Peptides against a protein of PDB entry 4DOW. Designs and how they scored, part 5

Target 1, 157 residues: chain A of PDB entry 4DOW
Amino acid sequence: TFSWVGRPLPNRKQFQQMYREICMKINDGSEIHIKVGQFVLIQGEDNKKPYVAKLIELFQNGAEVPPKKCARVQWFVRFLEIPVSKRHLLGRSPPAQEIFWYDCSDWDNKINVETIIGPVQVVALAPEEVIPVDQKSEETLFVKLSWNKKDFAPLPP

## One batch from the design tools (peptide; made by RFdiffusion4, then SolubleMPNN)

Design b1_p8_6_s3 (from b1_p8_6, 4 letters changed)
Fold by OpenDDE base, seed 1:
Structure b1_p8_6_s3 (fold): chain B 157 residues (1-157), chain A 8 residues (1-8)
Amino acid sequence: as target 1 above (157 residues)
Amino acid sequence: MPLETAKK
């Protein structure tokens, strides 16, 4: 169950109410609050790992009947989501914890909040920095580069 | 990224 936290933010869009935070209630009754700017895991397909995204906007879409709780996201891609024919462009075998900033506008960046599994930690690193792997950061993801379907590039500022 | 959300 998802519910808005706080009052709607100022907005120019006629049929949308924007929010800064949403509450995710889990089966055991506990609550997880997720805010704009945080990173989340999005439900994958079948045996695929969850997708990774950064929340850039939370809004209720009043144009839909019934209204839907939605989010706009910045997508990340896992290495295995990159076409096999392009993976060699990285020039190295990345650790499983590395993800890439998707630098294209050819993907729908709107999701239903119901697809959110939960928050995840994403840390930006310089290319020369080593990805730490310990028990405390075992589920932490790291991003060094962007992917624009053509090549890898330095991470956008 | 979900493949179904791709725009070509």
Scores: peptide ipSAE 0.088, ipTM 0.715, DockQ to the pose 0.193; fails the geometry check
Fold by OpenDDE base, seed 3:
Structure b1_p8_6_s3 (fold): chain B 157 residues (1-157), chain A 8 residues (1-8)
Amino acid sequence: as target 1 above (157 residues)
Amino acid sequence: MPLETAKK
């Protein structure tokens, strides 16, 4: 289950209440707090790896009945999410830990918080930095480049 | 990224 943490933030949207933090209660009774600005894994389709996203906004959508707990996100894409015909543009075979900043607005960036699996660590690297592939960092994802459906580009600071 | 059903 998901519940808001703290008081709603001031906003001018008629049917929305914005929040900074949400609490995810896990089956064992433990709780994970997730804040705006953190990275999360989003449930994917069957036999597919979870999506990766950065939380931009947390809000309750009062226009729906019943009200829904939602988030706006900045999407990342895994290499295998990129069309086969475009993958050659990278010019290399990336490690499994590499993801790419999705630099397009053609996808809905609204999600239901129930699709959040949990937090994930995402580290931005300079192009010359080597992605460490070891057991300690196996769950850490790394981003160097953006993808805009046309080409890869350096990730802006 | 999401599937095409989530395309704007």
Scores: peptide ipSAE 0.090, ipTM 0.710, DockQ to the pose 0.224
Fold by OpenDDE base, seed 5:
Structure b1_p8_6_s3 (fold): chain B 157 residues (1-157), chain A 8 residues (1-8)
Amino acid sequence: as target 1 above (157 residues)
Amino acid sequence: MPLETAKK
């Protein structure tokens, strides 16, 4: 179950109410609060790992009947999501914890909040920094580069 | 990136 936290933020869209925070209630009754700017895991397809995204906006779409709780996101891509023919452009074999900032506008960045699995930690690193792999960082993802469907590049500022 | 996402 997903519920808005706090009052809607002022905006100019007639049928959309924007929020800063959403509450995700789990089966055991516990609650996880997720805010704009945090990173989340999104439900993947069968036999696929969850997608990774940064929350940009949280909003209720009142133009739909019934209204739906939605989010706009910045997508990240896993290495295995990149076409096989382009993977060599990285010039190295990345660790499993590395993800890439998707730097294209050709993909739909709107999701239903029901697809959110939960929060995840994403850490930005400089290209020369080593990705730490230990017991404590196993669930942490790291990003060094962007991917624009043509090549890899340094992270956007 | 997802073509489609499943509801939780």
Scores: peptide ipSAE 0.091, ipTM 0.667, DockQ to the pose 0.501; fails the geometry check
Fold by OpenDDE base, seed 4:
Structure b1_p8_6_s3 (fold): chain B 157 residues (1-157), chain A 8 residues (1-8)
Amino acid sequence: as target 1 above (157 residues)
Amino acid sequence: MPLETAKK
């Protein structure tokens, strides 16, 4: 279950209440607080790894019936989400922990918060920096480049 | 990122 934390933020959208933080209740009864600006794992299809996204906005959409707890996100893509025919464009075999900033606006960036699995750590690196792959530690994802369906490029500002 | 069905 998900519930808002704190009072709505000021905004100019008639049917939306914006928040900076949401609380998700986990199976064991514990709670995790997730804030705008953090990275999350989003439920994927069967036999697929979760999607990765950065939370940009958290809002209650009162225009829907019933009202929905929603988020706007910046999508990332895993290497295996990129078409096989285009993977060679990277010019290297990336570690499993590398993800890519999706630099397109053709995908819906609105999600229901109920699709959030939990938080994840994402670290931005310069292209020349080595990704410290350690399978013995908690999974940390790393981003160096963007993907715009045509090619890989340096990470946007 | 979601599949093509989630395209705007």
Scores: peptide ipSAE 0.091, ipTM 0.710, DockQ to the pose 0.223

Design b1_p8_6_s4 (from b1_p8_6, 4 letters changed)
Fold by OpenDDE base, seed 5:
Structure b1_p8_6_s4 (fold): chain B 157 residues (1-157), chain A 8 residues (1-8)
Amino acid sequence: as target 1 above (157 residues)
Amino acid sequence: EPLETAKK
């Protein structure tokens, strides 16, 4: 169950109410608060790891009937999401904890909040920095580069 | 039976 935290933020969109924070209530009754700017895991396809995204906006879409709780996100990609024919462009075998900033506009960046699995930690590193590999690949993810469907590049500023 | 996402 998802519910808004706090009052709506001022905006100019007639049928949308924007929020800073949302509450995710899980089965045991505990609550997780997620804010704009945090990173989340998004439900993936069958037999695939969840997607990784940064929350850019949280909003209720009143244009839909019934209204839906939505988010706008910045997508990241896992190495295995990159086409096999392009993976060699990285020039190395990345650790499982590495993800890449998706630098394309061909993907819809609006999601339903019910697809959010939970928060995740994402740490930006310089290209020369070593990724600290721990025992849990989903505990902390690391990003050094962007991917634009053509090649890898330094992280956007 | 995952929910559909906008990422594809």
Scores: peptide ipSAE 0.058, ipTM 0.763, DockQ to the pose 0.206
Fold by OpenDDE base, seed 4:
Structure b1_p8_6_s4 (fold): chain B 157 residues (1-157), chain A 8 residues (1-8)
Amino acid sequence: as target 1 above (157 residues)
Amino acid sequence: EPLETAKK
């Protein structure tokens, strides 16, 4: 269950109410608050790890019938989402916690908030910085590079 | 059941 926290933010979009924060009620009855700018795990395909995204906007889309609670996101990709034939372009075997900034616009960046399964910590690192590898948990993900379907590149500014 | 995501 998802519900808005606080009052709508000022905006000029006729059929959209924008928010800063949303409340996610989980199975045990506890609540998790997620804000714009935070990172989330999004439900993936069966037998696949969840997708990773940064929340850019939270909004209720009143143009839809019925209105939907939505988010705009910046996508990240896991290494295993990169086509097998192109993984060699990285030139190294990344740790499991490494993700990549998706630098393409071919994916819809609008999601339904009900696809969010929870928050996740993402830390940006310089290419020369070492990723702390934890084989036990995927508690923190790290990003050094972007992926644009053709090659890897330094993170966007 | 998993919901459809925006990634394609």
Scores: peptide ipSAE 0.058, ipTM 0.765, DockQ to the pose 0.198
Fold by OpenDDE base, seed 1:
Structure b1_p8_6_s4 (fold): chain B 157 residues (1-157), chain A 8 residues (1-8)
Amino acid sequence: as target 1 above (157 residues)
Amino acid sequence: EPLETAKK
Protein backbone atom coordinates (compact mmCIF):
# COMPACT_ATOMS: atom_id res chain seq x y z
CA THR B 1 0.00 0.00 0.00
CA PHE B 2 1.25 3.43 -1.00
CA SER B 3 0.08 6.76 0.35
CA TRP B 4 1.22 10.33 -0.07
CA VAL B 5 3.06 12.08 2.72
CA GLY B 6 2.47 15.78 3.21
CA ARG B 7 0.65 18.28 1.06
CA PRO B 8 0.92 18.59 -2.71
CA LEU B 9 3.75 20.75 -3.99
CA PRO B 10 3.05 23.70 -6.26
CA ASN B 11 3.11 22.75 -9.93
CA ARG B 12 1.76 23.93 -13.27
CA LYS B 13 0.27 20.69 -14.56
CA GLN B 14 -3.51 20.67 -14.64
CA PHE B 15 -4.12 17.01 -13.90
CA GLN B 16 -1.10 16.24 -11.72
CA GLN B 17 -0.46 16.69 -8.02
CA MET B 18 3.20 16.57 -7.08
CA TYR B 19 4.58 15.31 -3.80
CA ARG B 20 7.92 15.16 -2.06
CA GLU B 21 7.45 11.90 -0.23
CA ILE B 22 5.49 8.67 -0.37
CA CYS B 23 4.88 6.04 2.28
CA MET B 24 5.12 2.35 1.48
CA LYS B 25 3.42 0.07 3.98
CA ILE B 26 4.94 -3.38 4.33
CA ASN B 27 3.16 -6.64 5.16
CA ASP B 28 4.20 -6.53 8.81
CA GLY B 29 2.59 -3.12 9.16
CA SER B 30 5.83 -1.18 9.19
CA GLU B 31 6.29 1.84 6.94
CA ILE B 32 9.08 2.95 4.64
CA HIS B 33 9.17 6.57 3.54
CA ILE B 34 10.72 7.31 0.16
CA LYS B 35 11.53 10.83 -1.02
CA VAL B 36 12.28 12.48 -4.33
CA GLY B 37 16.00 12.20 -4.99
CA GLN B 38 16.37 8.78 -3.40
CA PHE B 39 17.16 5.58 -5.25
CA VAL B 40 14.79 2.65 -5.49
CA LEU B 41 14.57 -0.88 -6.75
CA ILE B 42 11.84 -1.44 -9.33
CA GLN B 43 10.18 -4.79 -9.97
CA GLY B 44 11.92 -6.58 -12.81
CA GLU B 45 10.81 -9.28 -15.16
CA ASP B 46 10.50 -12.88 -14.07
CA ASN B 47 13.83 -14.33 -12.98
CA LYS B 48 15.49 -10.96 -13.47
CA LYS B 49 17.11 -8.72 -10.91
CA PRO B 50 15.20 -5.57 -9.98
CA TYR B 51 15.74 -2.42 -11.98
CA VAL B 52 17.47 0.54 -10.36
CA ALA B 53 16.19 4.09 -10.61
CA LYS B 54 16.49 7.51 -9.03
CA LEU B 55 13.22 9.21 -8.15
CA ILE B 56 12.90 12.55 -9.93
CA GLU B 57 9.20 13.28 -9.36
CA LEU B 58 6.36 11.81 -7.36
CA PHE B 59 2.92 12.67 -8.64
CA GLN B 60 -0.68 11.59 -8.77
CA ASN B 61 -1.87 11.47 -12.36
CA GLY B 62 -5.45 12.70 -12.35
CA ALA B 63 -5.73 12.35 -16.11
CA GLU B 64 -6.00 8.61 -15.66
CA VAL B 65 -9.19 6.88 -14.59
CA PRO B 66 -8.83 6.01 -11.83
CA PRO B 67 -6.04 8.38 -10.77
CA LYS B 68 -2.67 6.69 -10.43
CA LYS B 69 0.23 7.26 -8.09
CA CYS B 70 3.25 7.63 -10.36
CA ALA B 71 6.90 8.54 -10.38
CA ARG B 72 9.29 10.02 -12.91
CA VAL B 73 12.68 8.35 -12.70
CA GLN B 74 16.23 8.42 -13.95
CA TRP B 75 17.04 4.90 -15.04
CA PHE B 76 20.18 3.01 -14.27
CA VAL B 77 21.21 -0.21 -15.95
CA ARG B 78 22.94 -3.29 -14.65
CA PHE B 79 25.83 -4.64 -16.68
CA LEU B 80 23.81 -7.67 -17.73
CA GLU B 81 21.15 -5.38 -19.22
CA ILE B 82 23.72 -4.10 -21.71
CA PRO B 83 23.79 -6.01 -25.01
CA VAL B 84 26.37 -8.76 -25.10
CA SER B 85 27.96 -7.26 -28.19
CA LYS B 86 28.64 -3.98 -26.40
CA ARG B 87 29.87 -5.19 -23.02
CA HIS B 88 33.48 -5.34 -24.21
CA LEU B 89 33.45 -1.55 -24.49
CA LEU B 90 33.77 -1.34 -20.72
CA GLY B 91 37.21 -2.91 -20.94
CA ARG B 92 36.86 -4.72 -17.64
CA SER B 93 34.64 -7.16 -15.77
CA PRO B 94 32.58 -5.12 -13.33
CA PRO B 95 31.50 -6.38 -9.92
CA ALA B 96 27.85 -7.26 -9.50
CA GLN B 97 27.31 -4.09 -7.46
CA GLU B 98 28.19 -1.75 -10.32
CA ILE B 99 25.41 0.01 -12.22
CA PHE B 100 25.46 2.59 -14.98
CA TRP B 101 23.60 5.85 -15.50
CA TYR B 102 21.32 5.37 -18.50
CA ASP B 103 21.95 8.39 -20.73
CA CYS B 104 19.13 7.96 -23.24
CA SER B 105 15.54 9.13 -23.53
CA ASP B 106 14.12 6.21 -25.48
CA TRP B 107 12.77 4.55 -22.34
CA ASP B 108 9.58 5.67 -20.68
CA ASN B 109 10.69 7.21 -17.40
CA LYS B 110 7.21 7.12 -15.86
CA ILE B 111 6.45 4.27 -13.48
CA ASN B 112 3.63 3.21 -11.23
CA VAL B 113 4.72 3.46 -7.62
CA GLU B 114 3.34 -0.03 -7.08
CA THR B 115 6.37 -1.35 -8.96
CA ILE B 116 8.70 0.03 -6.29
CA ILE B 117 10.19 -2.75 -4.19
CA GLY B 118 12.01 -0.47 -1.80
CA PRO B 119 14.88 1.94 -1.36
CA VAL B 120 18.48 1.16 -2.22
CA GLN B 121 21.76 2.91 -1.58
CA VAL B 122 23.63 4.14 -4.65
CA VAL B 123 27.09 5.66 -4.29
CA ALA B 124 28.83 7.61 -7.02
CA LEU B 125 32.54 6.90 -7.43
CA ALA B 126 35.37 8.20 -9.56
CA PRO B 127 36.61 5.71 -12.15
CA GLU B 128 39.83 5.10 -10.21
CA GLU B 129 38.04 4.32 -6.95
CA VAL B 130 37.72 0.68 -5.96
CA ILE B 131 34.23 -0.69 -5.47
CA PRO B 132 33.88 -2.28 -2.03
CA VAL B 133 32.03 -5.49 -2.81
CA ASP B 134 29.46 -6.49 -0.22
CA GLN B 135 27.73 -9.81 0.38
CA LYS B 136 24.37 -8.65 -1.00
CA SER B 137 24.04 -7.27 -4.52
CA GLU B 138 21.22 -4.93 -3.53
CA GLU B 139 22.75 -3.70 -0.29
CA THR B 140 24.82 -0.95 -1.88
CA LEU B 141 25.25 -0.21 -5.57
CA PHE B 142 27.96 1.89 -7.17
CA VAL B 143 27.99 4.02 -10.29
CA LYS B 144 31.05 5.35 -12.11
CA LEU B 145 29.95 5.70 -15.72
CA SER B 146 27.01 6.40 -17.96
CA TRP B 147 25.78 4.24 -20.82
CA ASN B 148 24.12 5.79 -23.89
CA LYS B 149 23.64 2.63 -25.98
CA LYS B 150 26.81 3.48 -27.91
CA ASP B 151 29.57 3.74 -25.35
CA PHE B 152 30.44 4.30 -21.73
CA ALA B 153 31.23 7.82 -20.60
CA PRO B 154 32.15 9.70 -17.44
CA LEU B 155 29.31 10.01 -14.97
CA PRO B 156 27.16 13.10 -15.52
CA PRO B 157 27.43 15.66 -12.73
CA GLU A 1 1.20 -8.12 -9.58
CA PRO A 2 2.08 -4.59 -10.66
CA LEU A 3 2.41 -3.57 -14.28
CA GLU A 4 5.73 -4.07 -15.99
CA THR A 5 7.99 -1.09 -16.41
CA ALA A 6 8.43 0.51 -19.81
CA LYS A 7 12.10 -0.41 -19.95
CA LYS A 8 13.12 -1.75 -23.36
Scores: peptide ipSAE 0.056, ipTM 0.763, DockQ to the pose 0.155
Fold by OpenDDE base, seed 3:
Structure b1_p8_6_s4 (fold): chain B 157 residues (1-157), chain A 8 residues (1-8)
Amino acid sequence: as target 1 above (157 residues)
Amino acid sequence: EPLETAKK
């Protein structure tokens, strides 16, 4: 169950109410609060790892019936989401913890908040920094580069 | 039963 936290933010969109925070109530009754700017795991396809995204907007879409709790996101991609024919462009075999900033607009960046599994830690690193690959920190993801469907590039500032 | 995602 998802519910808004706080009052809606001022905006000029006719059918939308914007928020900075949402509460996710999980099975044991505990609550997780997620804010704009945080990173989340989003339900993927069957037998696939969850998607990774950064929340950039939280809003209720009143144009839908019934109204939907939605988010706009900046997508990241896992290495295995990149087409096989282009993976060689990285020039190395990345650790499983590495993800890439998706620098394209061909994907819909609006999601239903019900697809959010939970928060995740994403750490931006400089190219020369080493990614820790110990099992104890397996839940932390790291990003060094962007992917624009053509090549890898330095991470946007 | 996960909901449909916008990521395609």
Scores: peptide ipSAE 0.059, ipTM 0.767, DockQ to the pose 0.216

Design b1_p8_7_s1 (from b1_p8_7, 3 letters changed)
Fold by OpenDDE base, seed 3:
Structure b1_p8_7_s1 (fold): chain B 157 residues (1-157), chain A 8 residues (1-8)
Amino acid sequence: as target 1 above (157 residues)
Amino acid sequence: SLPPHIFE
């Protein structure tokens, strides 16, 4: 169950109310608050690993009946989400913890908040930095590069 | 340096 936290932000969009924070009620009765700017895991397809995204906007879509709680996100991609024919462009075998900033506009960046599994830690690294692969950080994801469907590129300095 | 807006 998801519920808005706080008052709606001022905006001029006719059928949208924007928020800064949403509350996620978990099975054990505890609550997780997720804010714009945080990273989240999004439900994957057919037992695939969850998608990774950064929350850009939280909004209620009042054009739907009933109104739908939505989010706009910046997508990241896992290495295995990249087409097989393009993976060689990385020039290395990345650890499972590495993700890539998706630098394309072809993906729908609107999601239903119900697809959010929970928050996740994402750490940005410089190209020369080594991704630590240990059990302490097994749940932490790391990003060094972007992917634009054509090639990998360093993150902007 | 990394762009700060990624983690703002």
Scores: peptide ipSAE 0.039, ipTM 0.739, DockQ to the pose 0.035
Fold by OpenDDE base, seed 5:
Structure b1_p8_7_s1 (fold): chain B 157 residues (1-157), chain A 8 residues (1-8)
Amino acid sequence: as target 1 above (157 residues)
Amino acid sequence: SLPPHIFE
C-alpha cells in the first residue's frame, strides 16, 4: 500500500499533483518513507534482478481514470543488462555490486509507484577507487561510470 | 570530483 505524505507541492501541471514523499506500508505493518532524490529498487521482469533507479519526481496522474500514483526516475543499469557484445568495452570484470548511470532517453522514465520494491543504498566512486566487496557492503550498490548504449564514460565532474 | 546531481 502506497500513500502520499504531506501536502502537494506547487506546480503548473493541470492534471498532476506533485509530492515530496511517499509512504510504503509493508506486510508486517511497518512503514517506509521514500523521498524524491532517494534510490529505489524497481520490480524486474521474470527471472531478472530488480532495476535500480533514482527518484526524480513523485506525482499523482489525474489524467488517468482512476488516478495513478507515479514517479519519474533516472535509470541505472546492471552489467548483465548490457548487451553481451558490448560488455568487453568495460575492459574489466565488474563486481556484482557495480551499476552504471544510464545516459540514454530511450527508456521510459515514468513508473507506477506500485513497482517500487523498496529503498537501496547507492554510493558513487571515482574510477580509481576500489569497490568494497564484503559482508558489510553486500546490500550497497556502487556507480563509477555511465553507459549510453555505445560506450562507458566517467561520470561528469 | 563526482557530479553533485547524483546525490545533491
Scores: peptide ipSAE 0.038, ipTM 0.738, DockQ to the pose 0.035
Fold by OpenDDE base, seed 2:
Structure b1_p8_7_s1 (fold): chain B 157 residues (1-157), chain A 8 residues (1-8)
Amino acid sequence: as target 1 above (157 residues)
Amino acid sequence: SLPPHIFE
């Protein structure tokens, strides 16, 4: 289950109440708090790895009946999500931990918070920085580049 | 909803 943490933030968007934090309550009774700006895993298709996204906004959509707890996100893509015909544009075989900033607007960036699996650590690296690959860092994802469906590009500092 | 895999 998901519940808002704290009071709504001031905003002028009609039918929306914005929040900075949401609480995920897990079956064992434990709770995970997720804040705007953090990265999350989002439920993928049946045999697909979860999507990766950065939370930009958390809001309740009051225009829906009943109101929905939603998020606006910045999408990332995994290398294997990139079309086979374009993967060569990277010029290297990325480690499994590498993801890419999705720099396109063709994906809807609004989600239901119910699709959130949990938080994930994402670290931005400069292109020349080495992605560490060890057991201790296997849960950490790394981003160096953006992908805009045409080519890869360096992330701005 | 989730993003569609509309990569070409």
Scores: peptide ipSAE 0.021, ipTM 0.622, DockQ to the pose 0.127
Fold by OpenDDE base, seed 1:
Structure b1_p8_7_s1 (fold): chain B 157 residues (1-157), chain A 8 residues (1-8)
Amino acid sequence: as target 1 above (157 residues)
Amino acid sequence: SLPPHIFE
């Protein structure tokens, strides 16, 4: 169950009410609050790893009947989501915890909040920094580069 | 440095 936290933010969109925070109530009755700017896991296809995204906007879409709780996101991609023919462009075998900033506009960046699995920690690293892979950091994801469907590029300084 | 917009 998802519910808005706080009052809607001022905006000019006719059929959209924007929010800063949403509450996710999980099975045991506990609540997880997720804010704009945080990173989340999004439900993937069957037998696939969840998608990774940064929340850019939280909004209720009043153009739909009934109104739908939605989000706009900045996508990240996992290495295995990159076409096999282009993976060699990375020049290395990344650890499982590495993700890439998706620098394309061809993906629909609107999601239903019901597809959110939960929050996830994402840490940005410089290219020369080593990705720590230990038992405590197993759930942490790391980003060094962007992917624009043609090549990898360093994140802007 | 790292891009600030990633964590803004």
Scores: peptide ipSAE 0.041, ipTM 0.741, DockQ to the pose 0.036

Design b1_p8_7_s2 (from b1_p8_7, 4 letters changed)
Fold by OpenDDE base, seed 3:
Parts: C-alpha cells; sequence; structure tokens
Structure b1_p8_7_s2 (fold): chain B 157 residues (1-157), chain A 8 residues (1-8)
C-alpha cells in the first residue's frame, strides 16, 4: 500500500499533483518513507533482478481513472542488462554490485509506484576506487561510469 | 564531491 506524505507541491502541470514523499506500508505493518532523490529497486520482469533507479518526481496522474500514483525516475543499468555484444567495451569484469548511470532518453522513465520494491543504497566512486566486496557492502550498489548505448564514460559532472 | 544531480 502506497500513500502520499504531505501536501501537493505547487505545479503547473494539468492533471498532475506532485509530491515530495510517499509512504510504503509493507506486509509486517511497518512503513517505509521514500523521498524524491532517493534510490529504489523496481520490480524486474520474469524473475530478473530488480531495476535500479533514482526518484526524480512523485506525482499522481489525474488523467487516469482512477488516478494513479506514479514516479519519474533516472535509470541505472546492471551489467547484465547491457547487450552482450557491447559488454567488452568495459574492458573488465565488473563485480555484481556495480551499476551504470543510464545516459539515454529512449527508456520510459515513468513508473507506477506499485513496482517499487524498496530503497537501496547507491554509492558513487571514482574510476580508480576499488569496489568493496564485503558483508557490510553486500546490499550496496556502486556506480563509476555511465552507459549511453554506445560506450562507457565517466559520470556526468 | 559528488554531482548534485546524482547525489543531493
Amino acid sequence: as target 1 above (157 residues)
Amino acid sequence: SLPKHIFE
């Protein structure tokens, strides 16, 4: 169950009410608050690993009947989501915890909040920094580079 | 420091 936290933000978009925070009530009755700017896991398809995204906007789409709680996101991609024919461009075998900033606009960045599994920790590293692989960082994802469907590049400044 | 648009 998802519910808005706080009052709608002022905006000029027709049929949209924007919010800063949403409450996710999980099965044990506890609540998780997720805010714009945080990183989340999004339900994958066909038992695939969850997608990773940064929340950019939270909004209710009043054009739908009934109104739908939505989010606009910045996508990250896992290495295995990159086409096999292009993975060699990385020049190394990344650890499972590495993700990449998706620097393309071809992906639909609108999601239903119902697809949010929960928050996740994402840490940006310099290219020369080593990704720690220990128990403390087991659930932490790391990003060094962007992917634009053509090549890998340093993170945008 | 990290870019603000990535990490606020």
Scores: peptide ipSAE 0.057, ipTM 0.777, DockQ to the pose 0.035
Fold by OpenDDE base, seed 4:
Structure b1_p8_7_s2 (fold): chain B 157 residues (1-157), chain A 8 residues (1-8)
Amino acid sequence: as target 1 above (157 residues)
Amino acid sequence: SLPKHIFE
């Protein structure tokens, strides 16, 4: 279950209440607090790995009936989410921990918070920095490049 | 940390 933390943030959107933080209660009764600006895993399809996204906004959408707890996100993509015919453009075989900033506007960036699995750590690296793949860093994802459906591009310094 | 101009 999900519940808002704190008071709504001031905003001018007629049918939306914006929040800074949401509480996710898991099966064992413990609570995980997730804030705007953090990175999260989103439920994937079938047996696919979860999607990765950065939370941009948390809001209750009062325009829907019934009202829904939603988030607006910036998507990342895993290498295996990129079409097979385009993967060669990377020019290397990335480690499993590498993700890419999705630089396209064709994806719906609104999600229901109930699709959030939990938080995840995402670290930006320079092109020359090595992605650690040891046991201590296995839970961390790393981003060096963006993907715009046509090519990969380095993140601006 | 992430680049502010890109990752805000």
Scores: peptide ipSAE 0.050, ipTM 0.771, DockQ to the pose 0.037; fails the geometry check
Fold by OpenDDE base, seed 5:
Structure b1_p8_7_s2 (fold): chain B 157 residues (1-157), chain A 8 residues (1-8)
Amino acid sequence: as target 1 above (157 residues)
Amino acid sequence: SLPKHIFE
């Protein structure tokens, strides 16, 4: 169950109410608050790992009947989401915890909040920094580079 | 330096 936290933020969109925070109530009755700017896991396809995204906007879309709780996101991609024919461009075998900033507009960045699995920790590193792979960082994802469907590049300023 | 906008 998802519910808005706080009052709608000022905006000029006629049929959209924008929010700063949403509450996710999980099965055991506990609540997780997720805010704009945080990183989340999004439900993936069958037999696929969840997608990773940064929340950019939280809004209720009143143009739909019934109204839908939605989010706009910045996508990240996992290495295994990169086409096999392009993976060699990285020049190395990345650890499973590495993700890439998706620098392309071909993916729809609007999601239903119901697809949010939960928050996730994402840490940015310089290309020369080592990604720690241990039990302590098992749930943490790391980003060094962007991917634009053509090549890998340093993260944009 | 890392891009600040990722975490801001």
Scores: peptide ipSAE 0.056, ipTM 0.785, DockQ to the pose 0.035
Fold by OpenDDE base, seed 1:
Structure b1_p8_7_s2 (fold): chain B 157 residues (1-157), chain A 8 residues (1-8)
Amino acid sequence: as target 1 above (157 residues)
Amino acid sequence: SLPKHIFE
């Protein structure tokens, strides 16, 4: 179950009410609050790892009947989501914890909040920094580069 | 030199 936290933010978009925070109620009765700007895991396809995204906007879409709780996101991609024929462009074998900033507009960045699995920790690193892989950081994801379907590039400052 | 906008 998802519910808005707080009052709608001022905006001029017709049929849309924007929010800063949403509450996820889990089966055990506990609650997880997720805010704009946080990173989340999004439900993937069958037998696929979840997608990774940064929340940009949380909004209720009143243009739909019934209204839908939605989010706009900045996508990240896992290495295995990159076409096999282009993976060599990285020039190295990345650890499983590395993700890439998806620098393309061809992927719809609107999602239903019900596809959110939960929050995830994402850390940005310089290219020369080593990704720590141990039991304590096993769930932390790391980003060094962007991917624009053509090549990898350093993240802009 | 890290992208600040990622965490803003």
Scores: peptide ipSAE 0.059, ipTM 0.789, DockQ to the pose 0.035

Design b1_p8_7_s3 (from b1_p8_7, 4 letters changed)
Fold by OpenDDE base, seed 4:
Structure b1_p8_7_s3 (fold): chain B 157 residues (1-157), chain A 8 residues (1-8)
Amino acid sequence: as target 1 above (157 residues)
Amino acid sequence: SLPEHIFE
């Protein structure tokens, strides 16, 4: 169950109400608050790992019937989501915790908030920084590069 | 410095 937190943000979109924060109520009755700017896991297909995304906007789409609670996101991709024929372009075998900034506009960046599994920690690293794989960082994802379907590139400083 | 735009 998802519910808006706080008052709608001022905006000029006729059929949309924007919010800063949403509350996710889970089965045990506890609540998780997720804010714009945070990173989330999105329900994957079949038995695949969840997608990773940064929340850019939270909004209720009043143009839909019935109105839908939605989010606009910046996608990240896992290494295994990259086509097999292109993976060699990385030039290394990345750790499981590494994700890549998806630098393409071909993906729909609008999601239903119902697909949000929960928050996740994402840390940006310089190319020379080592991705920690200890117990404290096991649940943290790390990003160094972008992927644009053609090649990997360093994140702009 | 790390790319801050990721967290903006």
Scores: peptide ipSAE 0.035, ipTM 0.716, DockQ to the pose 0.035
Fold by OpenDDE base, seed 3:
Structure b1_p8_7_s3 (fold): chain B 157 residues (1-157), chain A 8 residues (1-8)
Amino acid sequence: as target 1 above (157 residues)
Amino acid sequence: SLPEHIFE
């Protein structure tokens, strides 16, 4: 169950009410609050690993009947989501915890909040920094590079 | 330095 937290933000978009925060009530009755700017896991397809995204906007789409709770996101991609023919461009075998900033606009960045599994920790690292692989970082994802469907590139300074 | 906008 998802519910808005706080009052709608002022906006000029027709049929949309924007919010800063949403409450996710999980099966044990506890609540998780997720805010714009946080990183989340999005339900994958066909039992694949969840997608990773940064929340950019939270909004209710009033054009739908009934109104739908939605989000706009900045996508990240896992290495295995990159086409096999392009993976060699990385020049190394990344750890499972590494993700990449998706620097393309061809993906639909609108999601239903119902697809949000929960929050996740994402840490940005410089190219020369080593990704720690220990128990403390097991649930943490790391990003060093962007992927634009053509090549990998350093994150902008 | 890494861009702050990544975490904004």
Scores: peptide ipSAE 0.028, ipTM 0.694, DockQ to the pose 0.035
Fold by OpenDDE base, seed 1:
Structure b1_p8_7_s3 (fold): chain B 157 residues (1-157), chain A 8 residues (1-8)
Amino acid sequence: as target 1 above (157 residues)
Amino acid sequence: SLPEHIFE
């Protein structure tokens, strides 16, 4: 179950109400609050790992009947989501915790909030920094580069 | 020199 936290933000978009925060109610009765700007896991395809995204906007889409709770996201991609024929462009074998900023507009960046699995920690690193892989960091994802379907590139400072 | 915009 998802519910808005707080009042709608000022917005001129017709049929859309924007919010800063949403509450996820889990089966055990506990609640997780997720805010704009946080990173989340999004439900993937069957037998696929969840997608990773940064929340850009939270909004209720009043153009639909009934209204839907939605989000706009910035996508990240896992290494295994990159075509096999282009993976060599990275020039190294990345750890499983590395993700890449998806620098393309061909993906729909609107999602239904019910596809959100939960929050995830994402840390940005310089290219020369080593990704720590241990028990404490197993759930943390790291990003160094962007992927634009043509090549990898350093993230802008 | 880190991409601060990722966390904004």
Scores: peptide ipSAE 0.035, ipTM 0.711, DockQ to the pose 0.035
Fold by OpenDDE base, seed 5:
Structure b1_p8_7_s3 (fold): chain B 157 residues (1-157), chain A 8 residues (1-8)
Amino acid sequence: as target 1 above (157 residues)
Amino acid sequence: SLPEHIFE
């Protein structure tokens, strides 16, 4: 169950109410608050790992009947989501915890909040920094580079 | 330096 936290933010969109925070109630009755700017896991396809995204906007779409709770996101991609023919461009075998900033507009960045699994920790590293792979960082994801469907590139300053 | 906008 998802519910808005706080009052709608000022905006000029006629049929959209924008929010800063949403509450996710899980099965055991506990609640997780997720805010704009946080990183989340999004439900993936069958037999696929969840997608990773940064929340950019939270909004209720009143143009739909019934109204839908939605989000706009910045996508990240896992290495295994990169086409096999392009993976060699990285020049190395990345650890499973590495993700890449998706620098392309071909993916729809609107999601239903019901597809959010939960929050996830994402840490940015310089290309020369080592990604720690231990028990402490098992659930932490790391980003060094962007991917634009053509090549990998350093993250912009 | 790392881009701060990733976490802003």
Scores: peptide ipSAE 0.032, ipTM 0.707, DockQ to the pose 0.035

